# Peptides against a protein of PDB entry 3PUK, part 133

Target 1, 227 residues: chain A of PDB entry 3PUK
Amino acid sequence: ERGLKSVVWRKIKTAVFDDCRKEGEWKIMLLDEFTTKLLSSCCKMTDLLEEGITVIENIYKNREPVRQMKALYFISPTPKSVDCFLRDFGSKSEKKYKAAYIYFTDFCPDSLFNKIKASCSKSIRRCKEINISFIPQESQVYTLDVPDAFYYCYSPDPSNASRKEVVMEAMAEQIVTVCATLDENPGVRYKSKPLDNASKLAQLVEKKLEDYYKIDEKGLIKGKTQS

## One batch from the design tools (peptide; made by RFdiffusion4, then SolubleMPNN)

Design b2_p16_7_s3 (from b2_p16_7, 9 letters changed)
Fold by OpenDDE base, seed 3:
Structure b2_p16_7_s3 (fold): chain B 227 residues (1-227), chain A 16 residues (1-16)
Amino acid sequence: as target 1 above (227 residues)
Amino acid sequence: MLEKRAKLLEEFNKEI
C-alpha cells in the first residue's frame, strides 16, 4: 500500500517493533486512546501478530496480571497514560508484567519522565520518543487528536485565552510530527481571516520546525521543501 | 526519517 498510512506503519515498525524485537518472544501491547486510533488507521491485527504482539490491551482499563510476559507500552506522554503505567509497576509485589518497553508518541515532559524514573526504573528496558502524534487518513490527509481544540480556538470567552495557547502548542507539535514523518520542512500557508488563529498556529509550526531540524543528530539544517 | 532524540535506558540507570 502506498501513501501516508504505509509510511506511518513503516516508521512504527522500525522505531518500536524492530527496536524491542527478541526472537521467539511474545509481548502484550498497551495502547491509549490516541495510539489505538493511530494503529487502527495504518495496520491490521494480523500485522501486529507478525510483530510478536499476542494481545492488545487498553491502558486505561483494569487488566489481569500476566507476570511472565513483557509489556510494550505505545502511549501518549500524558499524565493519564503515565499514571496508568505507574499503576502497573508502582508496587514491587503487584507488578502486572515482567518488564516494560515504553514508546511515547511525542516528547515526554521532564516532570512525567522523572516520575517514571523514581517509581519504575528497574522495570523498564526501553524508553523512547518516536515523534508520531497524528492520525493518517489518506495519502495526503491527516487529523489531529487535540481535545476541545475547536472550542478553545473559537471561544469568545477571554478566560479561555490561556487554554487556547496550550491547544495551539499541542496542534503545532502534532503538525511538526507529520513533517518529520514525511521528512519535510515546508513553508506554511494559512488563511488569516476572520481570526488570527491560523496565523498564530503557522508561526508556532514554523518555530517548532526550525527547532526540530536544528537538533537533528547530524547537526544539519534542512532547507525549506515545497509548500 | 528524522527522529527527535530518544530518552535512553541509561537515564534510568543513573542513581537517584
Scores: peptide ipSAE 0.042, ipTM 0.670, DockQ to the pose 0.229; fails the geometry check
Fold by OpenDDE base, seed 5:
Structure b2_p16_7_s3 (fold): chain B 227 residues (1-227), chain A 16 residues (1-16)
Amino acid sequence: as target 1 above (227 residues)
Amino acid sequence: MLEKRAKLLEEFNKEI
């Protein structure tokens, strides 16, 4: 049985590294907070070297230009990460790298996508969404990157109800990426005690799974799998 | 939504 880490690595290798691979070419890879954790969970630096990555840089840090090298951006579709990318390529005279390959961990909002297109289109060689927005911990365990999830989900304050819904939606979205990564459409099971959070999350996940697989590239509705 | 996004991504990648 292939552990979740291996599945995630294989998906990243296929969707990202194989997609932008060029023989004899080295790239600088730019990571954000989430993708740093993601790659750290499923690969080693030696693995990245084998995929043609010479150096890993934090996208949020100031970096010296390496204008002769192409950059691989593996980042979350957030305003912060996108803004950092835009700073690298927004000015014709101040481009930090030769060109960019962009791989988003999830759906990139149209607003961010349009900003990229308007400002940096000529510098981009690839732009893809790979739908991996979770961290594999072990073969059957993953974590989600949803800030303050614990606080809002378990807050007794009714004023946090709207924020709780937003957090639940975000968690459900990320869980769907796990299912997509595993190529599964599971039945969702939950325990209803002590709070209804698990039930609500399950319903959101089920709904989003239905939506995801209805629109699958093959137009086929994937039936429920056992999990 | 995914179909629309796929089309947009395709268009974007074609322009590159």
Scores: peptide ipSAE 0.029, ipTM 0.657, DockQ to the pose 0.497
Fold by OpenDDE base, seed 2:
Structure b2_p16_7_s3 (fold): chain B 227 residues (1-227), chain A 16 residues (1-16)
Amino acid sequence: as target 1 above (227 residues)
Amino acid sequence: MLEKRAKLLEEFNKEI
């Protein structure tokens, strides 16, 4: 039983691979640091081959053009990943691939989205946000990929307060993607002592869950689940 | 704001 890993894989399969699948068509898949970890946690190379992926490439590396192939970008909505994508399609003559399917792991900021639209819209066949910003470890365990989270959350330096908030927001967003992936709207429980970090994070998660389920594409108000 | 974003995403998702 792959538990959470299976759920994550199924979501990726449905949201990404099934969405862009064309019979007999192979794609090159571009991954960033996070999505490399994500896929490594929930699938094998053989699984990706079955989904029509011939080659996996790191988006940050210089890559040779394969102009006859379409590219599937499964990336985080970061300036770094987006900039690498934009370089692949920056000029008509220098396009590395035939076309792009873009799947973001999370909400893409409007600034980045607009940058993509302005520069590469004609090369894009799909652009979606799939809301998976966590790494499944085991059946009921996941990890968050938030750089320096420990440092900022537990820093005694008041100058880090703003960074702590950013980290808390990022963690909360990732937790919401877990809930969304599991199709759950849980009650959030936390240990309040010795620091209020858990309380703050819980409040952020609760707020974001409310926002997420209010906007659910299905228009269905999902009540709290018993998880 | 959400409607505008949805429309923008739809533009990319239209099969050419």
Scores: peptide ipSAE 0.031, ipTM 0.663, DockQ to the pose 0.362
Fold by OpenDDE base, seed 4:
Structure b2_p16_7_s3 (fold): chain B 227 residues (1-227), chain A 16 residues (1-16)
Amino acid sequence: as target 1 above (227 residues)
Amino acid sequence: MLEKRAKLLEEFNKEI
């Protein structure tokens, strides 16, 4: 059985590195907080070097222009990461890199996508969504990068209800990316006691799985898998 | 809406 880390790495290799690979070309890779964790979980710097990455930079940090090199942005589709990207290419005079390849870890909201298109389209060579929004820990274990998930899920304070919903949605989205990465459409089972959190999350996951497979490139709803 | 998005993504992915 291939470990989840290896599956994730292989998916990233295929979806990102192979997609933008040019013989003899080195790129600077820009990472955000999530993608830093993601890559750290499934590869080494030597692996990235083999894929034509010379340097890894944090997208949030001020960086010196390297105008002769193309940049690979492997980032989350967040306003913060997108705004940092936009600053790198916002003006002709301020372009930090020669061109951009953008790979989002999840669906990029239309608002952000349109903002990118309007501002930086001429600088972009690739823009793809690879749908990996989880961190592989072990062969069959992953973690979700949802801040304060534990707190909001188990908070008895009713004032946290709205935040709990947001957290549940985010977790469900990330779980769907796990299923997508594994090419699975599982039946979701849950325990309803003592809290209904598992039930709520399961329902959200099932709904999002249905939505995901409806919009898959093949336009086919994948049948339920045994998992 | 989804078709529109796919088309928009394809525009970025055209080899220039």
Scores: peptide ipSAE 0.032, ipTM 0.679, DockQ to the pose 0.364; fails the geometry check

Design b2_p16_7_s4 (from b2_p16_7, 8 letters changed)
Fold by OpenDDE base, seed 4:
Structure b2_p16_7_s4 (fold): chain B 227 residues (1-227), chain A 16 residues (1-16)
Amino acid sequence: as target 1 above (227 residues)
Amino acid sequence: KLEEQYKKLKEFNESL
């Protein structure tokens, strides 16, 4: 009921399904690797049916056109996923679906966004970022999807320092999406020993939280919340 | 950066 999974589902329902819902309209939903995991973690196929999704398709796979149906792209803002979308709508003759609703799980880089806008704008009915870049595992547990995070964070090799920073940045971003999803602006606590990774990550999270809440959809600045 | 992105996204959606 109050678990992270339910919160995530409610957010997706509100931010994605309710946003593009039309009475009596069914859509094909396109998922990538991350969103497949995400939805699998917090909903069932029956839930998707209730939201007007007839079938789900993997965006990376070759798919037969269903030109009479609109497509809901729930994807990560990656070059790979975006390129797959672009192939679906890049030309008039190659349009696989009637139109597209695009919902990104995180901030879409301007380069990718502009590429979409330039190539496929006429086919797009909605484009939104919903800011869910984590997988809920348990009621209060989530998993970050940051490749090689463990390796770089705990690598004693100083040559990995730059990559460690990149990884920590990505982790911090995803943690912020958790906080945003939970509507929390927590005070961050950490244990700095034996490694300073937790401290660095905490600082990044705090900074990003501040930035997020300063410029959230409501323009509200929240104080520190108890977490 | 985020503000700019929100603005762009909003403008884009309004143009659709």
Scores: peptide ipSAE 0.022, ipTM 0.546, DockQ to the pose 0.673
Fold by OpenDDE base, seed 3:
Structure b2_p16_7_s4 (fold): chain B 227 residues (1-227), chain A 16 residues (1-16)
Amino acid sequence: as target 1 above (227 residues)
Amino acid sequence: KLEEQYKKLKEFNESL
């Protein structure tokens, strides 16, 4: 029943916790809205304790400094989350924590990355993108997090065509992160009627999958899987 | 995109 959840947890464990683990060291974990949902879907607090997390804090809330502890930021690459991080370590205020490890759930735009680098680089011990942009629900079910996707995809108004394309790109990217997490290059299946949305999305996914596996970290070109 | 992404992150982490 929880196959996908287990896969997602294992990926987070490997990509985040194992990456920054130090013997005997406890960290404070900072989460945003998306990563709170993500972790809640695939693990328990006891699991996080086993990974060296002493407490979880919401990055958006005002927090008291804990200057003797390092912080693990597991956040989405959004202006809001990045700005909150910058408040914790920026020149305008005293540092809230000893140092920071940053793990983004997706590609961090250069604008945000440069902003972090310019202001907080000395406080950062690690920065990584882990490419998990979905919420696992069941063994083979996941939920996409694309705001207003339903509205724009099903809008009869031609003025929304540009936004529809944007949301489809975002959806396709998230689906590719699922495939990457599962280490699969599937043949995409879809229902084409009554609207062509599914067909368009499928084409975007196939293209992005091709690009992903062609230039992946392992230098592998995977054929289509039977999944 | 992916190649560039890995490159920038690698370089950044090496500079820390």
Scores: peptide ipSAE 0.027, ipTM 0.572, DockQ to the pose 0.547; fails the geometry check
Fold by OpenDDE base, seed 2:
Structure b2_p16_7_s4 (fold): chain B 227 residues (1-227), chain A 16 residues (1-16)
Amino acid sequence: as target 1 above (227 residues)
Amino acid sequence: KLEEQYKKLKEFNESL
C-alpha cells in the first residue's frame, strides 16, 4: 500500500513537475518554509534532480541572478512568499530568472493574485494552485501547518473566539487538501470534547468537501468514501 | 467562490 508520502509525491510530480516539464530544460526551484518541509517529507534530492531541478533555493533569501534559467516557484500563497517572488520579477532590470512557473500549495487570495498579474504577468509562464497544504508523516498521518492552532483552539479566553474560527477554517481547508489528494470524500468522524472543537471542525470540513466535489479538477462529483 | 477562482485562474493561464 502506497503511504500518504507516496501519494503526495505523485500529486506534486503530476501537478507541478510534469506540468512544466520541457525536455532538456533545467529549472531552479524556489521554496518557502512550508514547501521545504513538504518536499523534505515526501522526496529526496535525487527525485528532484530527475524532475529537472538543478538547484533548490530559499525564496526568502537573497539570491544571485541566474537570468538564463527559468524558475519554478513552489510556494504557499502568503504575502511574504508572494512579495519575494515579486522582488525577483518586479522590474526588467531586477529579473533574477528568465521566466517563472508558479505553483501555489493552496488557493491564492484574489488580492495577491491581482498583485502578481499587475506587476509580473509577462514573466509568468504558468500559475497553478495544486491544493496540498499538509505534511505527510506516515501512511495515514498528516500534520497541519496552522500557526498557533493549539493555542487558539483551546484558549479559555473568549476574546480569542474570532481567531479560533480563523484557525479552524484554515485547518478545515488543509484537511480538505488531504481528501482531494487522496481522491476521497470521507464521512468525517470525531470525538466530542467539552469545547466541541472537533464537532465544529468536522462540520467545516464536510462543508468544504461538498464545495470541492461540486467542481473538482476533473469536473467530477464523487460520493462519500470510506476513510 | 471556488468556481470563480478556477475561472480566473484559467483565464489568466490562457492569457500567458
Scores: peptide ipSAE 0.024, ipTM 0.539, DockQ to the pose 0.593
Fold by OpenDDE base, seed 1:
Structure b2_p16_7_s4 (fold): chain B 227 residues (1-227), chain A 16 residues (1-16)
Amino acid sequence: as target 1 above (227 residues)
Amino acid sequence: KLEEQYKKLKEFNESL
């Protein structure tokens, strides 16, 4: 069976590294908290070197300018990560790198996208969403990155009901990215007891899968897979 | 929503 880690790596290689690869060119790669975990889960530093990455830097840290090198930003579409990117290219005098390639792990909100476009468009050579919002742990096991998911999903406090729904939506979206990565439209299996959380999540996933494959890049409607 | 997002990204990349 194809390990989830290898599938994720292959997707990143194709969607990110092959997309911006230039022969003989080395890049600095900027990562955030999520993408650091993601890459650590599915590749080694030697793999990144083979893809033309000379150095990996944390986007949140203060960094010295390397104006002769291009930067590859592999980041989540969050205000924090975007703001750090904008600081690197916000002014002509303050540009840390020669140019930027940006790859988001998920859909970038229009507000953030417009902010980037308005301030840094001249420095950007590529901007793409790759839709990988999960961490592969084992060959067929993945982990979602949804903050406080456990707390809100299992909270007995009715005041948390609205936040629970938000968390469930975020989890469902990430599960859909797994399915998209694996090219699958699965029948969802779950254990519904003692709470209805699993049933609710399953319904959200099914709905989002239908929407995703209906409006996929190929315009094809894919039937349910056996997985 | 997805289709619109892809269109925006495509247009942006073509403008670079």
Scores: peptide ipSAE 0.021, ipTM 0.534, DockQ to the pose 0.576

Design b2_p16_8_s1 (from b2_p16_8, 8 letters changed)
Fold by OpenDDE base, seed 5:
Structure b2_p16_8_s1 (fold): chain B 227 residues (1-227), chain A 16 residues (1-16)
Amino acid sequence: as target 1 above (227 residues)
Amino acid sequence: MKTSYTRKEVEEFEKE
């Protein structure tokens, strides 16, 4: 079947680059830690050049203004990334770029979204939330970006129970984004360990998959696949 | 296949 890397690239191309493409226009692309890894996993610089990206920059680093060029922000909806964006376009500083296209890798919390709206809405040409919160490794392998997942999931300390639940929710969300990217509704399988983590995660994934496809554009609920 | 999500609040940013 199709390699995960190619699927991810196609998803990004469609959701991000095609969405903001303007003939003859070059953009500076701003990436955060996650999206740097994401793009590195599924494309080359030459691919980005073909999509109209002249330079990629780390959003966390101090950068000199390039006021004549528009910027494409492909970033995670985190306070850190959003704050960096706001520094580029916020009222407290001169705009670093001509305008911004923002593509979040996941749902942007209302608090962050409202903060953006209040600060620099006039500088934003496009803002979309896409569902890509995983790193493709192989054709059928991916990794999740959930800090301390291993620690909390396998912690026997009951004081970590709350954090464990948060981590598992985050993991489930990212797994669902993989499924969404692949347009799959897989039957979830797992191997139980001494802890019920796998079972809990499976339940969360199944629930979220159901919700995702239930509320899709066509209101269809896809049957389980062999993915 | 869902390619993106756009809330009502985000639509106001769609310019050009």
Scores: peptide ipSAE 0.022, ipTM 0.555, DockQ to the pose 0.420
Fold by OpenDDE base, seed 2:
Structure b2_p16_8_s1 (fold): chain B 227 residues (1-227), chain A 16 residues (1-16)
Amino acid sequence: as target 1 above (227 residues)
Amino acid sequence: MKTSYTRKEVEEFEKE
């Protein structure tokens, strides 16, 4: 049992691959930096083949068009990844693939979403947000993908306060994705000393968990679970 | 458990 890895894979399989699966159809999958790490942590290439993925491509790299095939974009909702997508479908002459299925690993900001809608909506067959913004390590261990998190969270420089808040927000969001993946609404526990970072992060997590579990799939409020 | 979600009007992208 791979523990959290298995859970993550199962979620990706159901939320992404099963969602866009078409019998007899192969897709090219485009990954960014995070999703490359994510998939590498929880599946094998053979698993992806079974899900109808013939080729994996790095979205950041220049790629040759394969216009007869549809593309599955499993990417982070970042300007960089979105811009790369837009270059693939920005115009009829620039289209690298037949159509696109887009699955964002997290909430896509309205600005980016609107940009996509305005430029290449006709090329998109599916667009969804899936709540996975962490990398599984062990059964109950995960890592966060927040650049410079350590630096800003523990920086003694007051000028970094704003950036620290941004980092904590991102961390909190990713922690919530773990909870969502595990279908957990835990009581958050933390150690407050020597800094209050853990307390602040805990508060952010709790707030986001409340928002997420207001209504479940059956229209019921989900109660607290064990951490 | 929510396996996926949309926070926007993405129905326009569900063309198949």
Scores: peptide ipSAE 0.023, ipTM 0.614, DockQ to the pose 0.431
Fold by OpenDDE base, seed 1:
Structure b2_p16_8_s1 (fold): chain B 227 residues (1-227), chain A 16 residues (1-16)
Amino acid sequence: as target 1 above (227 residues)
Amino acid sequence: MKTSYTRKEVEEFEKE
């Protein structure tokens, strides 16, 4: 039985650290709220040291320039995180680091991506989008990072119906990232609740799984796996 | 299955 934490770590190591690793080079790593939780759930500081990370910094905090070192940004594609990155490299005279490697935990919206290209393109050595938007808790258990999910999903107020659907969509996306990470296309299981939340989420996950594998496997739909 | 990708427009940042 493969633990989910080890699988997630392996994916991050391959997609992020191996991608930008240079022998003998140390980097400063910048994390946001989500990626701090993500890494803390699946690795130790000693593991990061082995990958050439000398120190971890919070991207939201003011930091002193270390202009001789390159920075590894492992962040969510949010306006807040992107704005913090832009502040680090927005002007020639105010660059905090020598260069940047950027790895987003999910698809970066075009609006944010274009802002980065317009302002900081010369400072960027790598820019990739990886598909890990969940937190592993136990060997086979994970949690989702969807703000106010509980509130909207269980709100009896009909005025929240639209927001509930948005939350369900976000949850479904994150579940698909788990499946992609584990390289599986599972049948969805759920327990019924007084509300139809579980059924709706299941339908969204099924649809998104089909779309994901269809796109990534040249139109071939992968058969369902056991999970 | 790959869980990471680089959009075509992002390839300009692949300098190393």
Scores: peptide ipSAE 0.020, ipTM 0.576, DockQ to the pose 0.365
Fold by OpenDDE base, seed 3:
Structure b2_p16_8_s1 (fold): chain B 227 residues (1-227), chain A 16 residues (1-16)
Amino acid sequence: as target 1 above (227 residues)
Amino acid sequence: MKTSYTRKEVEEFEKE
């Protein structure tokens, strides 16, 4: 009944917690709005304790320093989240924590990477991009996090056409992350009426899946699955 | 969030 949640948790455990695990070491974990929802959807606090997390903090809040502990940042690659990280370790303020492990939920733009490298590189022990940008709901149900998706997709105003394309692209990218998480290359199915949104989204997803699975990690062409 | 397509997991920094 909760298969997708389990898959997402296993991916996070492997990509994040196992990656930075050190024997006997506890970390403070920093979350933003998206990753808070993500972890809440697929794990409990007891699960995080088992992974060496002593406390969870909101990256947006003004937090007290814990200079003897290392921090695990599991955050979205957004200017807001990155700016909060920079305030924790930047030259303008004292370091909040001993060191940082950073795991982005998606591709981090070069502009943000450059800001991090310029001010905080010495404090960073690990920086990794992982590909999870959706919220699991149940066994095969997930939700997308695309701002104003409903408004732009269903807007009758032609002036919103450009923004609609951006939204559709973002939605397609998130769907592909689901496929990557499940290790599936499915045939896309959709209902076309009354608007062409589903058709356009399906086309974008298929294109991105083709690019993603053109060559797998072993250098093999991966065929479509029956999902 | 702001989403972008990532084909593979990328590790930028390793200092262990």
Scores: peptide ipSAE 0.022, ipTM 0.548, DockQ to the pose 0.109

